Peptides against a protein of PDB entry 5Z08. Designs and how they scored, part 74

Target 1, 168 residues: chain A of PDB entry 5Z08
Amino acid sequence: RQKDEWAKKTSSLMKQLDWFIGEHLGAMLAAEELGGPVVGELMEIDPDDLSAGFNAHGKLKKATSQPDLDRRQRRIDDIWGPQDEQGQAHKRKRGADEALAASAEMRDLIEQLMNKLVEAGGDNSATYVEIPRESAAARFLVRSKVAMFHPNDARRLRLVDFGRDLDD
Target 2, 222 residues: chain B of PDB entry 5Z08
Amino acid sequence: GLPRLIDAIEEASKIPAKRRQTPIKPTIEKLTTHLYTHGASPDSLLRLADLLTLRNHLDQASLAAITRNLYPSSTVSDEVVLRFIGALGHGQLKPTLALQALFLRWLVMVYHLLENPGVLGQVYGVLFDLLDTAAIRPQLCHLLALVTRRKHVRPFRIQAILTLSRQTGGDPNLTGLLRVFKNYYPEIIVGDATKGRASAFKHPDPQWRQHLDEIQQRRSEA

## One batch from the design tools (peptide; aimed at target 1 W6, target 2 Q122)

Design b2_p24_5_s4 (made by RFdiffusion4, then SolubleMPNN; from b2_p24_5, 17 letters changed)
Fold by OpenDDE base, seed 2:
Structure b2_p24_5_s4 (fold): chain B 168 residues (1-168), chain C 222 residues (1-222), chain A 24 residues (1-24)
Amino acid sequence: as target 1 above (168 residues)
Amino acid sequence: as target 2 above (222 residues)
Amino acid sequence: IEEWAKKLKTLEEIHQRLSYRAGD
């Protein structure tokens, strides 16, 4: 009975987290990867502001600044620039595909981080996940204080041990 | 530099405003400008925490201005946290409730920079017992929502929040805190006592957060 | 039960921190 209640609670919380990642966070992470605002630095982006594009620092372009042709800025302009109706449909589809990809990356990364923490059996050196790139998902986990990079290797990420506070 | 500005304000804080030879406002403005541009080191944060929490002759507007610009350039020590927690509540030697609300808001906004977040869990009872103080309740509920762990969710605290929620007509911040408690004990019935919308405990100042992140990034590059 | 409790606590903390940082 008690195990079943814990299993049910865990399942419910996982579903809530999956929903949050899929419905909200994935789109914001996709925007960051495309050179949009950093998630958790700019919370409210007017959709109209997204269409104006972002500078190299992820800030809204003021109308007067020459687009520094940063690769990210081109991608933003390619995604959010005024295009014909067919171009807008293609942009919306591409934006949706990038949001799905970002959501999948975040889910997979959280799962790997949790699995490594369980498998390590208390050995902190064994808790690191190797990440192929410093993604928006990885950076967001670190900014949120959910994960930490290895001090000498930015390709290694570990979950913050929230359990230490149980024994203290 | 920042240490010299703090020295000047510490000396001025010992003297009543009417007996000061020079106005302190220009020095406060220089301090707040410096804090906004560069943030405060751990050592400077401790000195500023003492200026903000200890009784002195600084005016409330100056204390509020320093608190609103109190950007950490690095981490926040347990000692700094405990200075602000010790300043909470009722008492003739304690800061005003308006200033205490600003301290709680600051702790919420810098929670991710604490060297040891567990320090707030150790003083959980002190924080929880202040929920009846209406002037600080919104920020206090938000801080408690961040700090609460299973060990803190006890039957007497559940009942205390439910009772206080009924007495306040369903304060949305108390309802928000009960929702956090319900994550640890799903059997908690929130509905009948709380006809109101629960607070989501959103970040209290997005612009302040953005500016903090810019200050913190400069440290990682140095 | 302890492993499940730790997992649940970890998931809750992740959800809270991510939601807070994203502005939910």
Scores: peptide ipSAE 0.226, ipTM 0.485, DockQ to the pose 0.294
OpenDDE base, seeds 1, 3, 4, 5: peptide ipSAE 0.219, 0.204, 0.102, 0.222; ipTM 0.375, 0.371, 0.285, 0.341; seeds 4, 5 fail the geometry check

Design b2_p24_6 (made by RFdiffusion4)
Pose (drawn by RFdiffusion4):
Structure b2_p24_6 (pose): chain A 102 residues (1-31, 98-168), chain B 214 residues (1-190, 199-222), chain P 24 residues (1-24)
Amino acid sequence: RQKDEWAKKTSSLMKQLDWFIGEHLGAMLAAEALAASAEMRDLIEQLMNKLVEAGGDNSATYVEIPRESAAARFLVRSKVAMFHPNDARRLRLVDFGRDLDD
Amino acid sequence: GLPRLIDAIEEASKIPAKRRQTPIKPTIEKLTTHLYTHGASPDSLLRLADLLTLRNHLDQASLAAITRNLYPSSTVSDEVVLRFIGALGHGQLKPTLALQALFLRWLVMVYHLLENPGVLGQVYGVLFDLLDTAAIRPQLCHLLALVTRRKHVRPFRIQAILTLSRQTGGDPNLTGLLRVFKNYYPEIIVSAFKHPDPQWRQHLDEIQQRRSEA
Amino acid sequence: AVTKVTGFRGLIEQIAINRRRLAE
């Protein structure tokens, strides 16, 4: 099957993203850098792991967030995540993976 | 003759205007004239794109003059297209929004000359996420309309464009893009973009005809 | 070159696409 390539590609891409977060983004978020990288990654991992966990239930894909988390503000500004309209302490990913003809 | 002019513009591009031993306007005009007559080669286009895209000491009028006369001889590379794509939106590294509108207009006018038109499809999300920026929205919509293929019409983009259409009170450029989306998915709830400058299209065609000569 | 332009958001998009295909 072609499955593990879609796995190999994902494991490879995940590492490239973590490298980018650690080397470039955490430093930009500081203005410590290491702390910002760890929390951004944890948040992205939690965000992505849940979006698929719901499959069809669009309502269950919100994660609790600290009040003034800069990681969520960046993710929302970058249009990779969205706050819940009723309150801003829960957050969901934009669902890039969903496709009509997937 | 053209590379020498670019070499001069590149050097003047590195120092402030008042510290220049010569006014640059005469040299910018020579470049503009040469580009009008002969077009820009693939390599010259790449160097010009760097000058138009990176932060330097060139003034706005000179950059706009160059952009307006950027007729390609032969083809347009991914290296050139991506530099203009990376120049879009807000940020300290990026050019003015006015120049960005000119770059987007230019990409529409040279879309048929890209060596790899699919490259715009590979950055489709970069172009799409910038639709909120009103200063460049009309040009973005026209380019996205040419670039949209079925694989790009995803539910999150459908929803995002509908929300933006409602919030802006109905931008006709957004509805034009939604028309293109409906061509791939008619299930969707319901300006046919014309060429932005016909004379520029005609002048480009004349210059491009030299490719048939040998 | 394209990866650099798409950057952060593009990597997330590609990972999300692949995870949805794996889940299928």

Design b2_p24_6_s1 (made by RFdiffusion4, then SolubleMPNN; from b2_p24_6, 9 letters changed)
Fold by OpenDDE base, seed 1:
Structure b2_p24_6_s1 (fold): chain B 168 residues (1-168), chain C 222 residues (1-222), chain A 24 residues (1-24)
Amino acid sequence: as target 1 above (168 residues)
Amino acid sequence: as target 2 above (222 residues)
Amino acid sequence: MVDEVTGFRGLIEEIDEGRRKLAK
């Protein structure tokens, strides 16, 4: 009985999460991946600092030299540059496809993070998910204080153990 | 040597084909010939994975040729695997679906050489969510068939494959993956919609396997 | 946006709690 109530509650909350990811977050994450604005800048993280990525220690890399920024910007200009009406329709469709892809990536990443935390049984070393890339989704989870990078490996991400923080 | 060839390709990859002083094709041919003869070291594999997965100015034919000749001379690191996994799916910055299919095929063919096969199990959800992408589905199902463990066989994934199988008219690769799931949960009914012959997930290229084995044997003798 | 991020975090926390309780 009590487990059934928790199952129903958790299922309802998952539906709300799925809705939030699909209707709001996915498009914003897709925009960030395409070189648009950073989502959820609660922290004074200079967009230039985020563009530089994180080092192996989870520290922001200093924006190295101009040429790599120029490549990303050129790609943005190629994506958003003036195209004919047919080009705009293709861009809109492509933007929608990117939003769906970002939503799917975020859902999967959250699911993996939650599953690893449950499976680890309190072993912090076993809670890490290996991420294939530093995505907008991964960065958003870290900025939101929902996830943390491994201190020595930015390819390893774990869910913040909220259960421990409530006992403090 | 191989590092110098990779250096030249990396430099050329930064420049649009129309602005290159020299044709890159002869250097690609030298690279692929070297890879076919000697394979790639772990360090070279990582560099080549970056060339294949990161958006650059290399043409699709060159990228495909490198991928088809990407014989590991040793093991395949988690980092190399994750580069290929990160390149999967839809996205403006991602490789073409045709190239992604070649990457998945490659991962299947080198699965036994992974330093940590468990890394693919950690990104299982990412792989699973791409099953709706028809262009990569055959190779993706084969890879998932190798990677799947009991912990991955969840009710929602069972239902997702069953639904997708119905929607695709019983794709034999999805039926093959459902049979793998059934090994962990025998109660899974591979419904009548899967009246099609299931894929047996045989090795994609026996000649490639044989040549890989020859390259790997030379390492053990050195 | 700040409120949405806070709401998102709270939602993840509650879901995680629910999953942990279901796993016991």
Scores: peptide ipSAE 0.396, ipTM 0.392, DockQ to the pose 0.253
OpenDDE base, seeds 2, 3, 4, 5: peptide ipSAE 0.391, 0.394, 0.388, 0.388; ipTM 0.478, 0.427, 0.478, 0.403; seeds 2, 4 fail the geometry check

Design b2_p24_6_s2 (made by RFdiffusion4, then SolubleMPNN; from b2_p24_6, 9 letters changed)
Fold by OpenDDE base, seed 5:
Structure b2_p24_6_s2 (fold): chain B 168 residues (1-168), chain C 222 residues (1-222), chain A 24 residues (1-24)
Amino acid sequence: as target 1 above (168 residues)
Amino acid sequence: as target 2 above (222 residues)
Amino acid sequence: MVLEVTGFRGLIEEISVGRRKLAK
């Protein structure tokens, strides 16, 4: 009975997570991968300042005339700027495709991280997932304090063990 | 005493104003004066909550006057709280939205006197689902700001606040509530909605608070 | 449009704890 309640609860939460990833997070991660704002740092960015572009760290570049601003602003404008109707349709499609890809990557990464944590049985060394690259998804999980990189290997990511804090 | 005044008002509340032999206003004034001077016991609070929340023939001005003087002399029971919560929302049998706003304001002002503050956490969803009601939103956000715990900060509620904030043009009360949510989950990216002015959820009536403290102090000395 | 990231951490936490409890 309790196990069934936990199963139902966990399943419901997974559906909420999947919905959140698909409807919101995927698009943001895709924007980050395309050189848009870093997911989580956007609070400080005025939409009007989005036009000024982002630095390499996802921070709004101050309107200093650095030529790299034009490229990223072009990229942002190329991603989000007003394009002609045909360009907008292609851009919307590309944006949707990138959002779907980012959503899939995030879902897969979370699933791997959760599975490794369960399989490890308390062995922290066995909880690491190998990631092919430092993706926006991986960075987001770390920024959210949900995951941690291996201290000596940025290709190894683990889920934070939240269970220890609940059993104490 | 207060019970006799409540009895008289309860009986009068059953009769339409035009059919009352005795004017109700003097009795309401006696009741509000008594409440202002002595406060209401838990039993009296429950009876008054029924008068305030159940459909009767009392006029809105009288109901508002009672609510504004509804000083607890002691604690506020779960039953009293639930009567006020049950009176919220839309419906022909519900109190006016103006009166509901006064009830929510009252709950904010007496929150520290609740016998079980957790009762509001149990009805959190009911309260949260009323955020779309503009007339009660300011007081509702304030109450939710007090009640919110980590368990209440769910993705769907975050999204609901954000959506509603966008739809309202950045209501400062919603922004304030979202800041409360962010305290539990710092990773909540609040877009443009948090750049706006947020309510600080200050005490709605400092004079009322002071007077409540005086009434409560007299209880501790008794 | 600054998309607002939900209580993502809490969601992951609750799911991870739930999965662990289901695996036991």
Scores: peptide ipSAE 0.463, ipTM 0.542, DockQ to the pose 0.257
OpenDDE base, seeds 1, 2, 3, 4: peptide ipSAE 0.450, 0.428, 0.432, 0.423; ipTM 0.545, 0.629, 0.605, 0.588; seeds 2, 4 fail the geometry check

Design b2_p24_6_s3 (made by RFdiffusion4, then SolubleMPNN; from b2_p24_6, 7 letters changed)
Fold by OpenDDE base, seed 3:
Structure b2_p24_6_s3 (fold): chain B 168 residues (1-168), chain C 222 residues (1-222), chain A 24 residues (1-24)
Amino acid sequence: as target 1 above (168 residues)
Amino acid sequence: as target 2 above (222 residues)
Amino acid sequence: MVLEVTGFRGLIEQISEGRRKLAE
């Protein structure tokens, strides 16, 4: 009985997560991959700080030289700027395809992270998932405080174990 | 009159029960009878708030009896509210958690008589940080449900409620508070945390409310 | 966005807890 209730609850929550990823997060992640705004920055980041990339440790890079801001803005304008009808249709389709791809990547990554956490049985060293690249999905999970990179290896990501009481 | 009764109780509160020349119980009974019949003026209410919140030699039964009969005859000042809020939490100088729960219940029941309801919004953080205290959580959630505004609904507080809700196995009071948060931000993803049983935050004591209304009505006729 | 991220984190945490409980 209790397992059935947990199963039903967990399945319901997973459906809500899948909906959120598909309807909202995927498009935003795709925009980030294309050089758009960073998703889920918890801080009222001054627009000026949004121009600063994140280092391998997920910390805001100090805004280096002015030229990179212009390149990013141009890239955003190139992605979202007024295009002819044919160009807009192709960009919309490409954007939709990228959003779908980003959604799939996020779902797969979350699933791997959750599975590794359960399989590890409390061994923190066994909880890491190897990621092929630093994706917008991986960065978002870290910014959201849902995942953490390995201190010495940015290709290894683990789910935060929320079951640890902060009082230890 | 009420001031003389308060004077006698204040003096008695300075002395341990075993060293008192006269029992205080008859004076407490006179006080509670007076409060039940006439209510407390703003000045008397402040003095009673000090007696209830400051460490003294009054017994818990007397403090509870005064709190249960603490009918305001008029408005409740910010100063009175802040005395009760300052008495919340853990500490050697704080009232018992049982008495704190009565104070929170009282604040809920007199919320509509506050001179400035915004004062509770200013101390929102203090109230919110006490949600982990199980003994006062039901009344605290009810008070927070009344006090919460859009400005108080912050990501860290949403997360704190979600975390505490899990740790408590889905306390209905926390679920109720989370629903209040969702009313200000419908876009908050709370999962099934709001689908469970939630407190409706009904008035804690309808008889007390009716009696308060009678006391308040007598003032409007005078 | 901040509220959505908080909700997202809450979902991940609850799902992770549920999966842990199902594996026990």
Scores: peptide ipSAE 0.457, ipTM 0.435, DockQ to the pose 0.238
OpenDDE base, seeds 1, 2, 4, 5: peptide ipSAE 0.424, 0.427, 0.429, 0.421; ipTM 0.641, 0.629, 0.646, 0.635; seeds 1, 2, 4 fail the geometry check

Design b2_p24_6_s4 (made by RFdiffusion4, then SolubleMPNN; from b2_p24_6, 8 letters changed)
Fold by OpenDDE base, seed 2:
Structure b2_p24_6_s4 (fold): chain B 168 residues (1-168), chain C 222 residues (1-222), chain A 24 residues (1-24)
Amino acid sequence: as target 1 above (168 residues)
Amino acid sequence: as target 2 above (222 residues)
Amino acid sequence: MVEEVTGFRGLIEQIEQGRRKLAK
């Protein structure tokens, strides 16, 4: 009975995760992989850049070309926009395909990370997944404090063990 | 005039209070009276922003009094905004957190007078990363509520607000900001942490607003 | 009371907890 309740709860949460990845996260990750703004970095103006970097016109002197930012933001907004019926039609078939690919990559990566954590049985050395590349998916998991890179190998990623970090 | 008052205060700001030949308080009172009556021009605003944000020998009461009377007579430039944003956070050279809260309150109250409101959107990450600073959080959330656009509502920021809301026991200002985010993404899973009371982000000082409107009207008639 | 999953991290955390309980 208790296992069945946990199974139902976990299944419901997985469906919510899949929905979040498919409806939102996949499009963001696709935009980042396509050379869109890294979610967070473009808005992370270093305070030191704020003090030194604005010309008399309020533009950052380090010309990351404003036109590219606006184009990238439009692309992200086109990918992440509320899919009203009109927005679906203008989604270039290619952008939808990239978002689906990114969603699949994120789902697979999360599943691998979760499986390794359970299989390791408490051995932290066995919890690492080898990643083929530093993907937008991997970076997002690290930024969200859900995963961590191995300190000596950026190709090894592990899920944060939320149960243990409370006891240390 | 206002420029001469600023000159006198700038010179006095270079000297420790105990070494000044004359008390600065009467000059500060003249400045604040002038600002209350006429407001500050864009050039005067920039000079005053430097006095308020750069480390000098002015006392906190004087800096607070200037900030409370910092009525723009016209628009607020990107440069003035960026001076105040650059003064935020922790550091030995930064203004006190109490003064930073007054700066954020000021930015909220003059938001409609910004030459380019988009400048705050460009520094959104800097503002957002300061949400953990409890002393400035109320005014910071209010400013972010004004500045937030769809482009700023990202999963990592949604997660950050949710995490911080849990850590703070459901700060009403964070709940208010999360409601702004939900306007762009209604599907944001708002757990029990957001069922609490949200800030309505009302204008911080209606009397200050009314007086600002009077100053702005006098300039349009001149 | 199913604690409503708050955000992406909270969702992952609760899924992990569930998976651990199912593996026991």
Scores: peptide ipSAE 0.424, ipTM 0.499, DockQ to the pose 0.203
OpenDDE base, seeds 1, 3, 4, 5: peptide ipSAE 0.392, 0.384, 0.413, 0.359; ipTM 0.472, 0.458, 0.495, 0.482; seeds 1, 3, 4, 5 fail the geometry check

Design b2_p24_7 (made by RFdiffusion4)
Pose (drawn by RFdiffusion4):
Structure b2_p24_7 (pose): chain A 102 residues (1-31, 98-168), chain B 214 residues (1-190, 199-222), chain P 24 residues (1-24)
Amino acid sequence: RQKDEWAKKTSSLMKQLDWFIGEHLGAMLAAEALAASAEMRDLIEQLMNKLVEAGGDNSATYVEIPRESAAARFLVRSKVAMFHPNDARRLRLVDFGRDLDD
Amino acid sequence: GLPRLIDAIEEASKIPAKRRQTPIKPTIEKLTTHLYTHGASPDSLLRLADLLTLRNHLDQASLAAITRNLYPSSTVSDEVVLRFIGALGHGQLKPTLALQALFLRWLVMVYHLLENPGVLGQVYGVLFDLLDTAAIRPQLCHLLALVTRRKHVRPFRIQAILTLSRQTGGDPNLTGLLRVFKNYYPEIIVSAFKHPDPQWRQHLDEIQQRRSEA
Amino acid sequence: SSERRRYLTLKEVTMRVYEGARAM
């Protein structure tokens, strides 16, 4: 099957993203850098793992977030995540993976 | 003759205007005239794109003059297209929004000359996420309308464009893009973009006809 | 497929995160 290529591509891309977060983004968030990188990655991992866990239930895809988390603000500003409209301490990913003809 | 002018503009591009041993306006005009007559080669286009895209000491009037006369001879590379795409939106590395609107207009006018038009499809999300920026929204919508293929019409983009249409009170450029979206998915709840400058289109055609000569 | 959906999500996240970094 062609499945593990979609896996190989994902494991490879995950590593490239973590490199970018550690090398470039954490330092930008500081303005320590290492702390910002770890929390951003943990947040993205939590965000992505849940979006698929819901499959169809669009309502269950919110994660709890500290009050003034800069990582969520960046992710919302970058249009990769969205706050819940009723309260801003839960967050979901934008669902890039969902496709009509997937 | 053209590379020499670019070499001069590049050097003047590195130092402030008052420290220049010569006014640059006469040299900018020579470049503008040459580009009007002969067009810009693929390599010259790449160098000009760097000058238009990177932060330098060139003034706005000079950059706009260059952009308006950026008629390609032959083709437009991905290297050129991506530099203009990376120049879009807000950020200290990026050019003014006014120049960005000119670049987007230019990409529409030269869309048929791209070596790899699919490259715009590979950055579709970069273009789309910038629709909120009103200063460049009309030009963004026109380019997105040319670039949209079925694979790009995803539910999250459908919802995002509908929300933006409601919040802006109904931008006709947004509804024009939604029309293109509906062509791929008629299930969607319901300006046919014209060429932005016909004289520029005509002048480009004249310059491009030289490619048939040998 | 779940693997394709994950890849496409990760690709869009990576791209937009990179462009977001430049917009800071």

Design b2_p24_7_s1 (made by RFdiffusion4, then SolubleMPNN; from b2_p24_7, 16 letters changed)
Fold by OpenDDE base, seed 5:
Structure b2_p24_7_s1 (fold): chain B 168 residues (1-168), chain C 222 residues (1-222), chain A 24 residues (1-24)
Amino acid sequence: as target 1 above (168 residues)
Amino acid sequence: as target 2 above (222 residues)
Amino acid sequence: SKWAKKLKTLEEVFTRLRKGALEL
């Protein structure tokens, strides 16, 4: 009885998580991987940059020397630039494919992190997952305080043990 | 009651229409009648959001009918909002753009009932990046007009709207959204491309609003 | 129980992911 209720709740929550990753988070992570805005980072745009005003084309009048603004503007021009219908369809398809890839990576990473935590039996050294790259998914898990990097190895990621914080 | 109707629809949604032993239409009609009369509780609203947003075997007419009658009897949770936001955009697993437009319209109409209106501000980027999708743009601009705060008005977003406005020949909804941005930053030069008529973002359905108010009043008296 | 811990962990993961995605 109780085990079956826990299994149902876990399955329900996993479906919700899968949905959230696939339908919401994946697109944001894909945008980050494509160099877009970092998920959860306040884009520190200096209010003073806004005070410079925009020209008739919506460009800042002052060339803000920040190479990141130019990259963002290029990305916007790439997203919103005059593209033929074929180019837009290809970009939309690519964006969808990247969102699917990012969703799959995030899901797999969470699953690995959860499995390692369960297998480790309380040994923190055994809870690390080796990540092939510092992905948007991995960075997001760290920023969201879901995971932590190994202090000496950024290729090793572990799930935060919330159990210690939940018994306090 | 409403939970049993949802149970029956959830089970039917797993089965292709041609393999159902009983037509689902009478159950959908009972559901929509119940929703019109009583609204949906938070729990029922979440279950209905899943039925509307997740890929299943329900027909588009049934999904649209549920969405048009999706009156909250109380508040709308962040979880319900996020279901509808996650359903937006392009993809084989996503609802049709026509249904997405109904979801956005719904979010506009229930915005004042959100438990946390800030949740939409948190997903602002996701919403904003969909502005190129012409089929949902009118409702999306309206929702963004409600959600936009100073923190969202960024140079890159200003430029994106200006560029898209030019590309669309001055879509009045984009011009309306730029006007909202200009309220936070008056120095925004709305160039010649935006000399067009701006949308006033009027309530999408005054009759729906009135009926929602009647449902909400009955809750405050209970 | 191991299952209760797993569920609580998943709930917290999901909460933090939602919060982190919403800090955009």
Scores: peptide ipSAE 0.417, ipTM 0.406, DockQ to the pose 0.284
OpenDDE base, seeds 1, 2, 3, 4: peptide ipSAE 0.391, 0.411, 0.405, 0.408; ipTM 0.385, 0.414, 0.442, 0.424; seeds 1, 3, 4 fail the geometry check

